# Peptides against a protein of PDB entry 6MBK, part 83

Target 1, 240 residues: chain A of PDB entry 6MBK
Amino acid sequence: GFEMVNFKEEGFGLRATRDIKAEELFLWVPRKLLMTVESAKNSVLGPLYSQDRILQAMGNIALAFHLLCERASPNSFWQPYIQTLPSEYDTPLYFEEDEVRYLQSTQAIHDVFSQYKNTARQYAYFYKVIQTHPHANKLPLKDSFTYEDYRWAVSSVMTRQNQIPTEDGSRVTLALIPLWDMCNHTNGLITTGYNLEDDRCECVALQDFRAGEQIYIFYGTRSNAEFVIHSGFFFDNNSH

## One batch from the design tools (peptide; made by RFdiffusion4, then SolubleMPNN)

Design b2_p9_3_s1 (from b2_p9_3, 7 letters changed)
Fold by OpenDDE base, seed 5:
Structure b2_p9_3_s1 (fold): chain B 240 residues (1-240), chain A 9 residues (1-9)
Amino acid sequence: as target 1 above (240 residues)
Amino acid sequence: PISLSFLDV
């Protein structure tokens, strides 16, 4: 077992309540608990999604709006998860003027400006949609949709979105994975996959953990973690 | 830096 703990320096994480062995399946998250493009379509956002081409084309934006709608919904199933998310991020959208000035001498400045520009344009577009579209009237964010809200949601999705299979395994979709994404990161190998038979995300222990120790995992790249559907946990047996 | 290029809308 494990428990949620607020670690002073690392924020929320998972702590082992018993000894966990390497490669032990200690954590699984059924599809029904995930925030997905599909759950967005099945939410209060569904009617708008069905009529907006950008939401349909960009699953990450759909997740961002899904996150905002659920955050604004007191009875949302995902409230406990949403409350664990940072209020601010170390992403380019939150860079201070001095940080941007420092980057002006680097090639990264173009990517930062592009992200700012794109995010601002998306916000302007969706602000108009929310104000004018009939299906936006039921959205809990209709009267409180700020750039800060959108920036937060985009940054949340950017840092936490994962690719998972659809239910039939024929396609990939995007998901936020509650509970699992509370594990803090360490160097290592990806020990998370998606089990289509049981329709769940599965995480095995990277190493032995003792009772009372923090459980760390390796997500690979911090954003857009890809679950390898076909090959089980590739432990690179680099031992052979 | 996590660069997800959200497409220019």
Scores: peptide ipSAE 0.114, ipTM 0.824, DockQ to the pose 0.108
Fold by OpenDDE base, seed 3:
Structure b2_p9_3_s1 (fold): chain B 240 residues (1-240), chain A 9 residues (1-9)
Amino acid sequence: as target 1 above (240 residues)
Amino acid sequence: PISLSFLDV
């Protein structure tokens, strides 16, 4: 097995409690434990989701609002997961004025400004929705929906969202994967996929790990993690 | 890498 540990250099990660062999299935997360667009639809957000075209069209925003609603709910099933998330991120939405000034000399400044502008516009839109829409009255966000809340949720989703199949395997949806996303990264090959038959995310060991060693995996690109098709694993290539 | 999938609305 493994255990969650706070490592000095890497922060939170997973440590092996026994010897794990390369290609061994050591970690799996059933769909019912994931934060998904579907779980958002089945939550207190569901009525609003059903009436708002943007929530319906943009699964990442739906996940952001799902994360905010669950964070504000003391009895949320996902509280143990949410409490492990960073309170701040190294994303452009958190850049200070001096960091932005430094980037003005680079081509990256356009992406930074675009992301900030888009996020601000989304916030303004949904602030109005939350204040005026009848299905927003039961949301814990009604009286405490700030830009800081929204940028945190957006950054959380941006850095942790993954593509997984729908239950019937006909489409791709978005998910946050608790426990799995606690693994730190090393260079290698992607060893994570989705098993449709057992309806779970699966991770096999990249290499041999001895008892007491930190377990590393390779995500490739961490945000919108791409799974590889291997022996029942689902693969989706997110070009965004 | 940062996901840029949060588009304008």
Scores: peptide ipSAE 0.086, ipTM 0.806, DockQ to the pose 0.127
Fold by OpenDDE base, seed 2:
Structure b2_p9_3_s1 (fold): chain B 240 residues (1-240), chain A 9 residues (1-9)
Amino acid sequence: as target 1 above (240 residues)
Amino acid sequence: PISLSFLDV
C-alpha cells in the first residue's frame, strides 16, 4: 500500500506503507476515475463541446475546461484530486519578467513568446464563447472566467496530460490520471501502461521501496506522456 | 522543462 503525503521540498507525493518490490503492480487506476476527453463530453461541458470546433479538435483544451468546470463544482467527484494540484507551475505562462529577460539570450524565448500569444488568443476566443454561446449558460465559468483561471488549467493539463487508449482500444485519447500523477519524478524506465482487459492504468515499481519511503516513478517527458497500448509497458531509458 | 503542448500548429 501507499499513502499521499505532503513532502516539504517536493510537495505532494506517495509514501509506501509496506515494502514494495521492484516490478510489483502497486498502483492501478480504473478508467472511471480518470479525467478524460470522454468524461468532459459527459459533463456539463458536453453540449458546448458538441458545438465548438476548437474543443473538438484540441483534446487538451477540452481537458482544461473540464478541469475548470470540476474545480468550480463543490460536489465534483474529482475535488479531492483537484485540491492536490499546484496553484502555480514552473511553466512559461508563470515566468516573471526577470526570468523572461534571462531567456532573451537563448532561442527558447521564441517558444515562450509563442506560448504566451497562443494562450492569450485561446483565452480571448473562449471568453467570447462563454459569454455568447447558448450552451455555455449552465457552465460554472459563465460569471467567472479569468485569464488566471485559464492559465492554471492549461498549465495543469500541459504538465499532467497523458495518452491512453479509448475503451475499445481502437484509438488514443487524453487523460489526467489521479493518484498516479502524485508520484514524484525520478530518472529510470517507464513502468506505467494501460491494461485494456481490466480497463485500468497500471504502474509497477521502478525499484524496491521500503515502508516509509517515497515512491518515485519515471514519466519521461511529464507533459503529454504516451503509454503502450499493445505492449503494455515501455522499458527504455529515455531520460532527458 | 518547457512544454509546447498548447501551441497551435
Scores: peptide ipSAE 0.060, ipTM 0.774, DockQ to the pose 0.118
Fold by OpenDDE base, seed 4:
Structure b2_p9_3_s1 (fold): chain B 240 residues (1-240), chain A 9 residues (1-9)
Amino acid sequence: as target 1 above (240 residues)
Amino acid sequence: PISLSFLDV
């Protein structure tokens, strides 16, 4: 009931190919299609993951490296998804000096500085790991791992990571959700949840959409989207 | 909108 379209101002999005009614399940993404911490562990990154304490402790960083490894892999299953991602972001890590100066008058400045500092430290750490760790030798990052690469991956994960249940539903894990995260944002209610019985992300329509209309969803915050593990969908009117 | 979310350390 939808198609991928590159919209002029919004970039990639989804367009309805038929009329979709409010609350209709129009989109689902099986776990096997997600980029998760588990898929990172099962990738070329797995051996390094198994021995690096930070990758193990920081699922978001694991996703960032997973994304970088897959981007550098021509035969990656996720290439079609990765190619839809922005090459640059409007996130704080991409702010120019004037933008940072403007934020100095706001409470957000501390978070911006924290992001810069943390990201730089992470990069420095992992640069050394990639250069020296035996299990890093097969990574496509071995000979080309720049701060710009890491900044991009971090920003991608920061803006697109989601909390989903583990397969057994006992814990939460982090995931990037291909296809679903192509939907552009509108104000409303979170209409995405995880169906454990079918092991898939499910999205119901926020409103009626006519054939030819762009399908918008509300992520709440696009970064760190949280799904209701046991209740299906969030209906909180979270402001951006 | 610009998100100020960040990765943990």
Scores: peptide ipSAE 0.084, ipTM 0.781, DockQ to the pose 0.165

Design b2_p9_3_s2 (from b2_p9_3, 6 letters changed)
Fold by OpenDDE base, seed 3:
Structure b2_p9_3_s2 (fold): chain B 240 residues (1-240), chain A 9 residues (1-9)
Amino acid sequence: as target 1 above (240 residues)
Amino acid sequence: PISLVTEDV
């Protein structure tokens, strides 16, 4: 067992409530609890999704809008999860003028400008869509869709999106994984996969943890993390 | 969780 705890240095994380052994399946999250492109299609966003080529082509943007719609919905199933998300991020979209000035002498500035430009263009496009498209009228974004809202949603998805299989296992889709994404990270091997038979994300312990210890997991790259499909767990310290 | 960058079009 584990519990959510706010740690002084790491922020929110998971703490063991009992001794957990290495390779023990201690955490699983059924598909029905995930925020996915499919759940976005089945939400109030569904009619708009079905008619917008960009939402259809870019699952991460679909998740961003899904996140915004659910955040604006007081009775959303995902409110408990959404309320645990940071209000701001350390992504390039949040860089201050002085941080950008510092990076002007580096090659990283091109990536910063590219991300900012792309995000701004997306916002401008979808602002027009929300104002003019008939299927946008029922969205909780109709009268309040700011760049700050979009920046937050994009950054939330960028830092937390994961690849999972579709229900039939034929393709890969994108998901936010509540509870699992509360784990803090340590160096090691990826111990998370997707079990298609039980239709759930599964995480096994990287090492032995004693009762009262924080549970750390290695995710490699957290953004757009890839799960092992059909083959159990992936054991590489340099997984991309 | 760690912060990473994803490229969007």
Scores: peptide ipSAE 0.038, ipTM 0.745, DockQ to the pose 0.189
Fold by OpenDDE base, seed 5:
Structure b2_p9_3_s2 (fold): chain B 240 residues (1-240), chain A 9 residues (1-9)
Amino acid sequence: as target 1 above (240 residues)
Amino acid sequence: PISLVTEDV
């Protein structure tokens, strides 16, 4: 077992309530609990999604709007998850002028400006869509859709999105994985996969954890939180 | 915290 705890330095994380052994399946999250492109399609956003080509083409934006709609819905199933998300992020979209000035001497400045410009353009587009599209009238965010809202949602998705298989395993889709994404990062091997038979994300322990210890996982490289769909848990034999 | 860079259109 585990519990969610607010750690002073790392924010929210998971703490073991019992001894957990290495490679033990300690955490699983069924598809029905995930925020996915599919759950976005099945939500109040569904009618708009079905008519907007950008939402259809860009699953990350669909998730961002799904997150905003659910945040604005008091009875949302995902309220407990959403309330654990940061209100602000250390992403380029939140950089202050001095931070941007510091980066002007680096090649990273072009990526920062590109991201900001793209996000601003997306916001302007969707602001118009929300104001004019008939299916936007039912969205709980219609009268409260600011750039700050959009920036937050995009940053939330950008920092937490994962690739998972579709139900039939034929394609990949994007998902936010509640509870699992509360684990803080450590160096190691990816110990999370998707079990298609049971239709759930599964996480095995990277190492032994004692009762009272924080449970860490390895999220992989910063560029892509991909579940290894094909190979199961690559337990590289640490034959050490 | 995870940090991903997504390509935006």
Scores: peptide ipSAE 0.035, ipTM 0.730, DockQ to the pose 0.197
Fold by OpenDDE base, seed 4:
Structure b2_p9_3_s2 (fold): chain B 240 residues (1-240), chain A 9 residues (1-9)
Amino acid sequence: as target 1 above (240 residues)
Amino acid sequence: PISLVTEDV
């Protein structure tokens, strides 16, 4: 039904290989393919996660470290996904001095400063943890953990993290959703939800797409994207 | 992918 392609100016996206009708379920991603806090716990990061209070408390940071560990692992299951991620981002952590100066007159400056300070503090903390904690010894980033690495991982998670239900549906957890998050964005309604019965993320087409057309989806703001746990899809224009 | 200005880290 679709293929991954590198579009000029837009980077990676999905292209229809057949006609897709509006509201057609064209894309689903089983839980086992997601990068989640649970998959982080089950990875090489697991032993450290089990002993570090910050990793346990902050699922986004757990995902960031999960990304870094998997990126540094040539045989990682998620290599095909990770290689599709941008090397740099247009997020606040990548702003140049002039961009920051421009924002000094705006309310956004407080968020920028917060992100800078928090990210720097987290990096400093985890640098020490990685250097000293016994369960960090087997991490592939042990000898190569730079601020640039951490900034990239944090920005990747910040722009791509989603809330999905736990397997039993009792709680929410954070996930990166491979393949789905490659879709580029257009205006519309969120047409993605989580199917607990089949344990998969599901996406229906926002509109008709012809074979050869790029498939666009409205994510709202992808950062902290929420899926309807019990009600299917979002149909509210103000959901984000 | 999308360029985002986000509040959370």
Scores: peptide ipSAE 0.029, ipTM 0.704, DockQ to the pose 0.138
Fold by OpenDDE base, seed 2:
Structure b2_p9_3_s2 (fold): chain B 240 residues (1-240), chain A 9 residues (1-9)
Amino acid sequence: as target 1 above (240 residues)
Amino acid sequence: PISLVTEDV
C-alpha cells in the first residue's frame, strides 16, 4: 500500500509501504469519492448552479464554489481532503509585488495581469450573486465570501482539476481526485486512466518503488490546467 | 501539486 506523508520540501506526498512494481495498479479512486461538477450540482450549490449561466458554462468555477462550500461545512465528507490542500499557491494570483516586477521584463506579465483581472471580475460578479440571489441564502458562504477565499479556491481547482468521463462515458466532466492528486510530479508517461466498467480512476506505477520511497506520477504537460484522463493506459513497456 | 503560471482557458 501507501501512506500520506508530509515531506519537508515537497509538502504532502504518497510513500510506499511495500514494494510496488512498475505497471502495478496501486491506486484507484471510485467516482463517489471525487469532487465533480455533478457532486456540486447535487450539493447545497445545486439550486444556484441551475440558475447561474456562468456556473453552468464554467465547470472549473463550479468546482471552486463546491470546494468553498465543502470547506465551510464542518461535516463535509471531503474535509480530510480539503485539509491537505495548500493554504496558498505559486500561481500568479499569489505573486508578490517583486515577482510581478521581475516579470515585467517578460511576456508572461500579460498573462499574469489577465489572470488578476479575470479573477477579480469573477469575484465581483459572484459576490453580487451571493448577496442577491435567492438560492444563495443557504450557502455557507453567504456571510463569508472574500477575495482571498475565491483566490484560494480558483487556484486549488486550477492546479488540481482533471477531465474524466461522465458516468455513461458519453461526455467529459471536471473532477478533483482526492488521494491521487497527493502524488508529486516527476517526468515520465501518463499512468492514470478511468475505468468505466468499475467507475473509478486508476493509477499504475510509473516505475518500481521500494517500501519507504515516495511515489511519483507524471501529470503530463499541463499547459492548460486541464488534465485529460484517457480511458486507455498506453503503457509503452519500456522495460529498458 | 502542480504550479501553474498560465490561466486555465
Scores: peptide ipSAE 0.031, ipTM 0.707, DockQ to the pose 0.125

Design b2_p9_3_s3 (from b2_p9_3, 5 letters changed)
Fold by OpenDDE base, seed 1:
Structure b2_p9_3_s3 (fold): chain B 240 residues (1-240), chain A 9 residues (1-9)
Amino acid sequence: as target 1 above (240 residues)
Amino acid sequence: PIELVFEDV
């Protein structure tokens, strides 16, 4: 009951093709369609993942590299999704000099500098890994891994990562959720959960939407999006 | 708002 649309101001979003009622399950995304730490492990990145402690310890970085590898893979299943991602972000890693200067008078500047430093150090580390590690030779990014690439991937993950249960529901892992994350944000309650029985992310309508209307959801803070397991949806009124 | 930082390595 929806279609992908590139809206003038919001960019990509979902538009209802029919009337959707509040609380209607209008969108679900099976695990197999998600970009997860597990899918990273099962990808061309897997051999390197298995031998790099940082990739193993930091699922967000694993997702970033997974995203880069898939972007560099012409036949990647996720190409349609990846092509919908912004080329640039409003994250601190993309702040212009004037924006950084503006923040110098605020406490936020420390977070910005930290993000710059951390990301730069991560890039330097992995650049060397990619250049020297035997299992990096097969990566499609082997000969093309720039800071700009890494910045983009980090920012993509930072703004879009979600916590979902593992397959057995015993743990929490990280995932990018294609299609779902195309819904633009509005204030309200989180109406997204993970259904372990069906092994899918589920989203119910926050409100009634008429045919032709953009579908908005509330997902709280993207980087900290948590889905309720088994019981449906997490209700939170946080805002960006 | 500022996005969460990735950890240092």
Scores: peptide ipSAE 0.237, ipTM 0.826, DockQ to the pose 0.136
Fold by OpenDDE base, seed 5:
Order: structure tokens, then C-alpha cells, then sequence
Structure b2_p9_3_s3 (fold): chain B 240 residues (1-240), chain A 9 residues (1-9)
């Protein structure tokens, strides 16, 4: 067992309520609890999704809008999860002028500028869509869609999106994984897989944890990591 | 640092 705890320096994390052994399956998250491209399609965003080629082609943007719609919905099932998300990030889209100036001496500046450009263009496109498209009228963000909203959603997805299998296992799709992504990061092996038989994400303990200890996991490469089918685990280096 | 880029539209 585990419990959610607010740690002083690390923010929210999971703490063991009993001794957990290495390789023990201590955490699982059924597909129905995930925020996925499929759940976006089945939400209030669905009608717009069905008619916008960019939403259809770019699952990360679909997740960003799904996150914004659910955040704006008081009765959303995902409210408890969304409330655990940071209000601001240390991602490039939040860099201050001095941070950008420092990066001008590095090749990373090109990636930062690319993110700024792409995100701004996406926002401009979807601002127009939300203002003019008939299927946008019922979106809870219709009258409140700012660049800050979009920047937040993009950064949330960028830092938390995962690749998981589709229900039939034939393809991969994108998902945010509530509860699981509350585990703070440590160096190690990827100990998270997707169990298609039970249709759930599964996480096994990286090491022994005693009752009262914080549970850490190795995230792998966020946004690019594929979970191994059938509760498989593999070694991967975390992305920078 | 997160260096992932959302595609241009």
C-alpha cells in the first residue's frame, strides 16, 4: 500500500504504508482512469476532434485540449489529478529573458525558439478554431482560452505524456497516467509496463521500500517511452 | 531539461 504525501522539496509523491519488496507489483492504473487520445475523442472535445485534422493528426495537442477542457469542468473525473499538476513549469516555454540569454551560447537555443514558434502558431490556429467552429461552442474554454492556458497544457503534456498500446495492442497511443506520474523520479530501470490482458498500466518496485519511505520510480524517457506489453520491463536512459 | 517540440501547424 501507499499514500499520497506532500514532500517539502519534491512536492507531491507516494509514500509506502507497508514494506514493499523489489519487483512487487504495488501500483496499477486501469485504462479507464488514463487521460488518452481516446478519452479526448469520447469527451466534450469529441465533436471538434472529429472535424479538425490537426487534432486528429497530433495526439499531443489532443491531450493538451483534453486537459484544458477537463480542468474547466468542475465535475470532471480527473479533477483530483489535475489539481496535483503544477501551475507553472520550468520548461522552455516558461524561460525568463536571462535564461534565454544564457542559452544563446548553446545549441539548445534553437530548440527553445522552435518551441516558442510552434506553440505560438498552434495557439493562434486553435484560438481561431475555438472562436469560429460550431463544435467549439460547447467547450468550457470557449470564453477563456489564453496563451497561458495553452502554454500550461502543452507543458503538462510535454512533461507527462506516455506511449501506451491501443486496446487491441495493434498500435501505440498517447496517455497521461494519473497516480503513477505522482511518483518522484530516481535513477534506475524502467519498472512500468502495460498489461493488455488486464488493460492496465503496471508498476513494480525498483527496490525494497520500508513503511514510511517515499516510493521512487524511473520514468524513462517521457513522451518517447513505450511501455513494454505484458508487464515487461527494460533498461533505458532518461532523456535530457 | 525538456527539449521535446510540438510540431508546427
Amino acid sequence: as target 1 above (240 residues)
Amino acid sequence: PIELVFEDV
Scores: peptide ipSAE 0.257, ipTM 0.841, DockQ to the pose 0.138
Fold by OpenDDE base, seed 3:
Structure b2_p9_3_s3 (fold): chain B 240 residues (1-240), chain A 9 residues (1-9)
Amino acid sequence: as target 1 above (240 residues)
Amino acid sequence: PIELVFEDV
């Protein structure tokens, strides 16, 4: 009941191809289509993941490397999704010198510098791991792991990661949700949830949409959103 | 505003 469209002001989004009623389940994404920490473990990254404590502890980094490995794989199942992602982001990691200088008089500068520092240290650590660890030899990024690659992956995950239940529902894990994350946002109520019985993300319509109208959803606030990670960081051992 | 952050390692 929808199609992907490039809208003039909002960029890529979803357009209704038929009338959709409020509260109608118009979009669902099965777990098998998600990029998750679990799919990372089951990928070419799996052997390295099993041996690296940081990848195991930091699901967001695991997703970043999963994204990089799949991007570097021409036959990746997720190529159609990855090709829809921005090549650059408006995140602090992409700020120009003048933008950083402008923020220098604000409290935000400390968070910007922290993000730069953290990302640089992560890159340095994993660069060494990729160069020296035996299980890194099979990674498609072995000879092409740059800071720009890592910056892109971190920014992609930072802007798109969601919390979903594990397959057994006992814990929470991280996921990128293809197709769903193409919806542009509006003010309203969160209408996205995870159906464990059918093992899928589900989105119901916030309002009535007519055929030809753009479909908007509400992602919520960072502090209260159902799928939003509150801290912007996730440890695999965290209960929530 | 920076809402999501990767931690230091």
Scores: peptide ipSAE 0.215, ipTM 0.816, DockQ to the pose 0.154
Fold by OpenDDE base, seed 2:
Structure b2_p9_3_s3 (fold): chain B 240 residues (1-240), chain A 9 residues (1-9)
Amino acid sequence: as target 1 above (240 residues)
Amino acid sequence: PIELVFEDV
């Protein structure tokens, strides 16, 4: 009962196509639609993943490269999702010189510099890997891997990665959640969880929405958000 | 908030 809309001020969001009642399950996203560390392993990135210790140890970087590979693939299943992602982000990696200069008077400058340093070092490492590793030859980004590409992917994952259970529920893994992450944010309770029985993310309405209204959700801090495993509807106020 | 999600390598 919703549709994707590009709102003037807020950019992309979801609009109700019918009346939705509070606590109604209006949105669910099966695991097969998610971009996960597992889907990265099962993609063209898989062979490289299996041989690179950093990709194996850092699921967020694995997701970043998965995102870049799929973006560079015209026939990617996730093209419709990727095209909805911002081209730029309000993350430190996109700060202008004047913004950085302003932050020099604050303690935040050290975190900004650390983020710049870390991202640059990651890029340098993987640039070399992509140029030299045999299993990188089939990657669509083999001859097109710039810092700007990596900065975008890192920022995309940084702002959108979530923790979900593995299929057997024994562990947690990282995922980007199409459709769900298109909902714009409002204050309230977390109304999203993972239903292991049906193997899907589930979102229930925070409040009543009328047909034609934008649907807002509370997802807390998106980065490293961990959803509650549940078999029904719930309202939770956890921190992420 | 500044979130340093990506560690050094």
Scores: peptide ipSAE 0.244, ipTM 0.827, DockQ to the pose 0.134

